# Ledger of designs, part 103: peptides against a protein of PDB entry 3QIS

Target 1, 334 residues: chain A of PDB entry 3QIS
Amino acid sequence: PSLELSRREFVFENVKFRQLQKEKFQISNNGQVPCHFSFIPKLNDSQYCKPWLRAEPFEGYLEPNETVDISLDVYVSKDSVTILNSGEDKIEDILVLHLDRGKDYFLTISGNYLPSCFGTSLEALCRMKRPIREVPVTKLIDLEEDSFLEKEKSLLQMVPLDEGASERPLQVPKEIWLLVDHLFKYACHQEDLFQTPGMQEELQQIIDCLDTSIPETIPGSNHSVAEALLIFLEALPEPVICYELYQRCLDSAYDPRICRQVISQLPRCHRNVFRYLMAFLRELLKFSEYNSVNANMIATLFTSLLLRPPPNLMARQTPSDRQRAIQFLLGFLL

## One batch from the design tools (peptide; made by RFdiffusion4, then SolubleMPNN)

Design b2_p14_6_s3 (from b2_p14_6, 8 letters changed)
Fold by OpenDDE base, seed 5:
Structure b2_p14_6_s3 (fold): chain B 334 residues (1-334), chain A 14 residues (1-14)
Amino acid sequence: as target 1 above (334 residues)
Amino acid sequence: MSFAELLEAMRPPK
């Protein structure tokens, strides 16, 4: 069997978080026999492609002189955004199109990724006084390494750094501050806040705005700004409540005094963000007659974002663990 | 401290 491919080289320019890009090509059976094709893993890989890439269809059957269109879809989710922001991974891959009892065909994927404040650590963002797209990539790497070292120092209760007043980290990321400032000013009376989804086009505009500028006003509806805050919290590589404290939060869920002690042990930036978000959510609950927001709804929604199980425990989370996690958060909303 | 006062106290530098 043999195939003809219309294209073998694909370039994805300016790839961004949550922005789908598509490239298409054709494969044709120019042989005299039917053939089965599939994308196959390379010798050392478990998957035929990187997590941010997909082929559709990834397998199929072609009669003699039949042609099929294949879509190559590039989409950076929360699962790939962090490693692309750091430059640990890149928009580069090689796909192997295998023909049963035939030849392998290689496709080259290349391009560039544009870093996002989404999927960046709270520690790194507290050091970024400018939009992430203004920060040189070399400095992003240094900020992530320094952020890891500060997290470790904060957990060990080591001596406060005599950091000069110019080098002091922000109390909270500017991106979180901007989202919450907008919601507090304009969304306290918004009916169905955090219950109505945002518009996908507006979400992309909000992400691009936060990545490239420090706006006086965030673009889009209150629903889109609210969903952007949820997406931001979901995309964090380390959740607002660090994985190291997850089990202690569950164990303390019915003791409000112990819950507050557990939160006091968070790294400074995580502790500040947690207290800031809880203060904001308690403020929204005062407007429940207008915004339809109640403590149980908010606790259920934000618990999955703020108090995630460690990756090794995700598959084992019981309904009892979920209820304890919700009860932990309720003790800060009531 | 009101939430408005907390928000202002946490304002990033311009």
Scores: peptide ipSAE 0.557, ipTM 0.959, DockQ to the pose 0.943
Fold by OpenDDE base, seed 2:
Structure b2_p14_6_s3 (fold): chain B 334 residues (1-334), chain A 14 residues (1-14)
Amino acid sequence: as target 1 above (334 residues)
Amino acid sequence: MSFAELLEAMRPPK
């Protein structure tokens, strides 16, 4: 069996968080026998491609002189965004198109990723006074390393952050501030806020806006801005309530005093973001007559974002654990 | 402190 490929080199320029890119190529059976093709893992890989890449179809049969279009889809989800932002991973891969009883055909995937404030740590974002696209990649690496060290120092109650005025972290990420400022100014009276989905095109514009600028106004509907806040919180590599405190939050869920003590033990940036968001959500709840937002809805929605189980416990979450997590958050909304 | 005051106190530097 033999295949002809219309293309073997693929370049995905300016790959962004949540922006689907597609490249297509054709494979043709230029042999005289039917053939089966499949994308196969390389020797050390469990998957035929990186998590941000997909081939469609990834396998199939071709009759003699048959041609099939294959789509290579690049999509950076919340699961890949952090490693791409840090430069730990890159828009580079090699696909192995295997032909049964035939040859392997290598496809080269390359490109560039444009960093996002989505999927960046709260610690790094608090150090990032400019839009992420203005920050040199080398400095992003340094900011993540420094942020990790400062988180560890904060957890260990070690040396206060060096008070150098130029190096002082923001109290909250500017991106969170901008989203909440917009929602507070324009969305408190928005009917069905956090209940109506945003527009995908508007979400992309909001993400691009936050990655590239410090806008006076965020583009899009209030629903899109609200959903962008949810996406931001979901994409955090570590949730606003650090994984280390998850169980303690559940254990304290019915004691408001202990709940506040647990929150006080968060790293500075996480604690500030938590308190800031809770203050905003309590403000939003005052407008329930207009926005149809209630404490139970908000607690249910934000609990999954702010108080995520550690990855090792995710499969073991009980309905009781979820209820405790909701109850924990309710103690800050009421 | 109102939420508006808190929001302003948390404002990133321009």
Scores: peptide ipSAE 0.543, ipTM 0.957, DockQ to the pose 0.933
Fold by OpenDDE base, seed 4:
Structure b2_p14_6_s3 (fold): chain B 334 residues (1-334), chain A 14 residues (1-14)
Amino acid sequence: as target 1 above (334 residues)
Amino acid sequence: MSFAELLEAMRPPK
């Protein structure tokens, strides 16, 4: 069997979080026999591509002189955003298109990723006084490494944040502040807030706005701004309630006093964000007659975002664990 | 403290 490929080199320029890019190419069976094609893992890889890349179709059959269009889809989800923001991963891959009883064809994927405040740690964002796209990539790496070290120091209660350091961290990320400020000013009376989805185009505009500027007003509908807050919280590499405290939150879920003690043990930025969000959500609940928002809905929605199970426990989360997690959050909303 | 007061107290410096 033999294939002809219309293209073998693909460049994905300016890849952004949640922005789908597609490149297409054709494969043609220029042989005299039917062939089966598949994208196969390289030696030592479990997958035929990186998590942000997909081929569609990834396998198929071609009759003699048949041609198939293959789409290469680049999409940075919450699962890839953090490693791309840090530069640990890059928009580079090699795909192996295998023919059964035939040859391997190599496809080169390249491009560049544009960093996002989405998928960046709360600690790093608290240090970022400027939009992420204004921060040199080298400084982003340093901010993430330093962020890890400060998180550890904060958890160990070792060093009082030396108030004398010329660059005091923000109390909360500017991005969270901007989202919540907008929602508080404009969305408290919004019917079906957090229940109606935003528009994908508006979500992209909001993300781009937060990545590139410090706006006086966030673009888009209140629904899109509300969903952008949810996406932001979901994309955090570590949830607002750190993974280390997850089990303690579940264990304390029915004791409001212990719940508050657990929250007090969060790193400063995480604790500030948690308290800030809970204060906002309690304020939003005062407008329930207008916005149709209730404590159970909010607790259910935000629990999955704020109190995520550690990756090793995600597959084992019981309905009881979910109920405890919701109950934990309810104790801050009521 | 009202939420409005908290919001302002948490405002990022310009």
Scores: peptide ipSAE 0.549, ipTM 0.958, DockQ to the pose 0.944
Fold by OpenDDE base, seed 1:
Structure b2_p14_6_s3 (fold): chain B 334 residues (1-334), chain A 14 residues (1-14)
Amino acid sequence: as target 1 above (334 residues)
Amino acid sequence: MSFAELLEAMRPPK
């Protein structure tokens, strides 16, 4: 069996968070026998491609002289955004198109990723006074390393904030501040806030706006701005409530005093973001007549974002754990 | 502190 491929090199320019890109190519059976094709893992890989890449179809049969179109889809989700932002991963891969009883055909995937404030740590974002697209990639790496060290120091209670460091970190990420400022000014009376989905095009505009500028106004509907806040919180590599405190939040869920003590142990940026968001959500609840927002809905929605189970416990989260997590947040909304 | 006061106190520098 043999195949002819219309293209073997693919370049995905300016790949962005949540923006699907597609490149297509054709494979043709130029042999005299039916053939089965499949994308196969490389020797050390469990998957035929990186998590941000997909081939469609990834396998199939071709009769003699049959041609099929294959789509190569590049999509950076919350699962890939952090490693691409840090430069730990890149828009580079090699696909192996295997022909049963035939040859392997190699496809080269390349491109460039444009960093996003989505999927960047709260610690790093608190050190970014400028839009992430203005920050050199080398400096993003340094900011993540510095952020890790500051998180560790904060958890160890070792270093008083040296008030003399010329560049004080932000109290909260500017991106969270901008989203919440917009929602507070324009969305408190928005019917079905956090219940109506945003528009995908508007979400992309909001992401691009926050990545490239410090806007006076965020583009899009209040629903899109609200959903952008949810996406931002979901995409955080470390949730607003650090994984280390997850179990303690559940254990304290029915003791409001202990809950506040647990939150006081968060790293400074995480603690500030948590308190800021809870203050915003309590303000939003005053407008429940207009926005249809209630404490149970908000607690349920934000629990999955703010109080995520550690990766090792995700598969074991009980209904009781979920209820405790909701109850923990309710103690800050009521 | 009102939420508006908190929002202003948390404002990033321009």
Scores: peptide ipSAE 0.552, ipTM 0.958, DockQ to the pose 0.943

Design b2_p14_6_s4 (from b2_p14_6, 7 letters changed)
Fold by OpenDDE base, seed 1:
Structure b2_p14_6_s4 (fold): chain B 334 residues (1-334), chain A 14 residues (1-14)
Amino acid sequence: as target 1 above (334 residues)
Amino acid sequence: MSFEELLEAMRPPK
């Protein structure tokens, strides 16, 4: 059996967070026998492609002289954004198109990723006074390493940030500040805030705006700006409440004093973001007659974003754990 | 501190 491929090299230029790109090619059975094709894992890989790549179809049968279109879809989700922002992963892969009883056909995937403030740590963003697209990639790596080291130091030592000659970090990421400032200024009276979805095109414009500029006004509807805040919180490599404090939040959920003590132990950036968001959400609750926002809805929505189970516990979260997590957050909204 | 005062206190430098 044999295949003819219309193309074997694919370049995905300017890949962005949540922006789907597609490249198509044709495979044709130029043999005299039916063929089964499949994309197969490389040696030591569990999957035929990286998490941000997909082939559709990934397998099939071709009769003699039959042709099928294969779509190569590049999509950077929350699950891939962090490793691409750091440069740990890149828009590079090799696909192996296997033909049963035939040969392998190699497809080269290449391209460039454009970094996003989405999927970047709160610590790195607090050090990032300029839009992420203005920051050299080398400096992004250094900011992540420094962020990890400061997080570790902040967990181990209640050392006051030495007022050393380094530029003082932001109190909160500028991106969170901009989103919340916009929502506070324009969305407090928005009917069905956080209940109506945003527009995908507007979400992309908001992401691009935050990645490339410090706008005076965020583009898009209040619903899109609200959803962009949710996406931002969801895409954080570490949730606003650090994984190390997850169980203590659950254990303290019915003691408001202990809950506040747990939050006081967060790294400075995380603690500031948490307090800032809770203050904002309490402000939105004052306008509940206009925006239909209530404490139970907000607690339910934001708990999954702010208080995620550690990866090792994610599959084991009980309904009781979810209820405790919601109750923990309610103690800051009421 | 009002939320507006907090928002201004948290403002990034331009």
Scores: peptide ipSAE 0.562, ipTM 0.960, DockQ to the pose 0.948
Fold by OpenDDE base, seed 4:
Structure b2_p14_6_s4 (fold): chain B 334 residues (1-334), chain A 14 residues (1-14)
Amino acid sequence: as target 1 above (334 residues)
Amino acid sequence: MSFEELLEAMRPPK
């Protein structure tokens, strides 16, 4: 069997978090026999492509003189955003289009990724006084390395050296502050807040706005701004409650005193963000008559974002663990 | 401290 490919080189320029890009090409069976095609892993790879790439269809049959369109979809989810922000991964891949009893055809994927504050650590963001797109990529790497070291220092209860006032980390990421400031000012009376989904176009505008500027007002509806906060918290490489404290939160869920002690053990930025968010959510609950927000809904929603199981335990989360996690947050909302 | 006071106390420097 043999194929003709309309294109073999694909460039995805300015790839962004949650922005789908598509490139299409055609494959044609120029042979005289039916052929089966599939994208196959390279020798040492478990998957035929990187997590941010997909081929559709990834396999199929072609009769003689048949042509099929293949879509190459680039989508940076929460699962790929962190490694792309750090430059550990890049918008580069090689796809192997295999023919059964035939030849391999190589497709070259290239492009560039634009870093996002989404999927960046709280520690790194607390050092970023400017929008992430204004930060040189070299400095992003340094900020991530420094972020790891400060997380360790904070866990060790090392007193931060009295770094000069210019180098002092933010108390909370500016992005979280901006989202919460907007929601507090404009969304406390918003009916169905955190229950109505945002608009995808508005979410992209909010992400781009936070990545590129420090706005006086966030664009989009209150629903889109609220969902952007949820997306931000979900995309954190380390959740607001660090994975190391997950089990202790579950174990303490019915003891409000121990719960507060566990939170006191968080890294400074994580602890500040947690307390800030809990204070905001308690403020929203005062407007429950207007916004339809209640403590059980909020605890259920934010538990999955703030108190995530470690990756090794994710598949083992029981309904009891989820209920304990919800109960843990309820003790800060009531 | 009100939430508004907390919000202002947590404000990033310009």
Scores: peptide ipSAE 0.562, ipTM 0.960, DockQ to the pose 0.945
Fold by OpenDDE base, seed 2:
Structure b2_p14_6_s4 (fold): chain B 334 residues (1-334), chain A 14 residues (1-14)
Amino acid sequence: as target 1 above (334 residues)
Amino acid sequence: MSFEELLEAMRPPK
């Protein structure tokens, strides 16, 4: 069996978080026998492609002179955004299109990723006074390394580096500040806030806006801005409540004094973000007559974002653990 | 401190 491929080189320019890109090519059976094709893993890989890439269809049969269009879809989710932001991974892959009883065809995937404040650590964002797209990639790497070291020092109760006044981290990421400032100014009276989904186009505009600028106003509806905050919190590599404190939050859930002590042990940036978000959410609850927001809804929604189980415990989370996590947040909303 | 005062106190530099 043999195939003809209309294209073997694919370039995905300006790949962004949550923005789907598609490139298509045709494969044709130029042989005289039916053939089965499949994308196969390389020798050291478990998957035929990186997590941000897919082929559709990834396998199939072709009769003689039959043709099929294959879509190569590039989509950076929360699962790939962090490693792409750091430059640990890149928009580069090699796909192996295998023919049963035939040869392999290699497809080259290349491109560039545009870093996002989504999927960047709170610590790095606190050091990032400019939009992420204005920060040199080399400096992003340095900021992540420095942020990791400062997190570890904070957890060890080591003396913070006496960073010069110019290098002093922000109290909270500017992106969180901008989202919350907008929601506070414009969304306190928004009916069904955090209950109505945003528009996908508006979400992309908000992400692009936060990645490229420090706007006076965030574009899109209040629902889209609210959902952008949820997406931001979900995409964090380390949740606002660090994984190291997860179990202690559950254990303390019914003791408001111990809950506050646990939060006091968070790294400075995480602790500031947590307190800031809780203050904002308590403010929204004052407008419950207008926005239909209640403490149980908010606690339920934000628990999964702020108090994520460590990856090794996700499969073991019980309904009791979820209820304790909700109760922990309720103690900061009431 | 009002929430508005907290927002302003946490404002990033321009």
Scores: peptide ipSAE 0.558, ipTM 0.959, DockQ to the pose 0.902
Fold by OpenDDE base, seed 5:
Structure b2_p14_6_s4 (fold): chain B 334 residues (1-334), chain A 14 residues (1-14)
Amino acid sequence: as target 1 above (334 residues)
Amino acid sequence: MSFEELLEAMRPPK
C-alpha cells in the first residue's frame, strides 16, 4: 500500500489558551490495493500526539483512488496551559501516520505559544505588576522558580524573608482583583449570576484583555466575566486551597474554628485570595433576591474549583468527601 | 471593614 499526502509541514502561529486552531490536509490511496491508516505513538511515547494536539480522523480505511480530509486541531486546555506558560513544553510535535503492511509518513508540527495569566501560579502572578504578555519569557521562568521557593519557605514557617530589594508581591493577583472589582460594581443585581454561561467570543476577549492590559473596565457581559473567574480558578496549577491542606479541610469540615486555623496555614497569596473571594461571595449573598445566588449553589460550584483533591486521590473522591468539602466552604459563606 | 474598603485595600498599584 502507498499514500500521497497534500501537506506534511504545519505551522500554528500565536497559539493561545482556549483558542482552537485547525489545519487540514488530504491523504490519497495512489496504490492498487485498499489500505488501513492510523496515527501511532513514537517509540518512547504513550500517545500518538501531545495533549494540545488532535488528528480527526486518527484512523481509517481507503479504497484505491479514495481521498480523505484529516483535520489537525490545536487546543490548549487547562491540562496543557501551565506547561506551555513555563516553556517546559512548546508548540512542536511529530506525528507518525502508519500504513498497515506499509511505510510510516512523518508530519512536522511547529509554532509559537503566547503565555496567559490563566494557568499561571498565584505566587508568580502576585510578583507580576504588569500584564503577562509584557513580561519577558526568561523572567517568567525566574518568577515561577522564586514562587516555588517562597511557597516552600512559607509552609516550613522558617526565617523571616529578608525583605531585601525584591519588589513587594501584590496581596492578590491583579487579574483576580479586576474580575472581582467588575463583578462587585456591575453584577451584584445580575439575575442568574454564575448559573448562566458566558459567550465564548466574550470569554476569549476577557482572557486576551487580562493577558495584555490592565483595563479600567473588563469587556463582555456580567455572565462572561463571572465565567472567566471560574475558568481562572479551574486553570490554576495549584488550587486556592493547596493540595497539602485538602485532607485537613475534609477532617475539619464540621468545626468552623479548626477550618479557620487550616486556612491560616495557607501561603500568603493563597490565604489572601481565599479570604478575598469568601468576602466577595458573602457580599453577593446579600443580593440573593436579585441575583438568585444562594449559599448551597455557591458552595457546590466553588468547592470543585477552590478545594480540589490531589491528582493521586482524584479517582478516589467519595460522595462523602465531596459533601465534607462543600460543608467546609459553607462555614465561610454563612 | 466593608467589602468596598477591603476591595480598595487589596487594589494593585497602578
Scores: peptide ipSAE 0.565, ipTM 0.960, DockQ to the pose 0.943

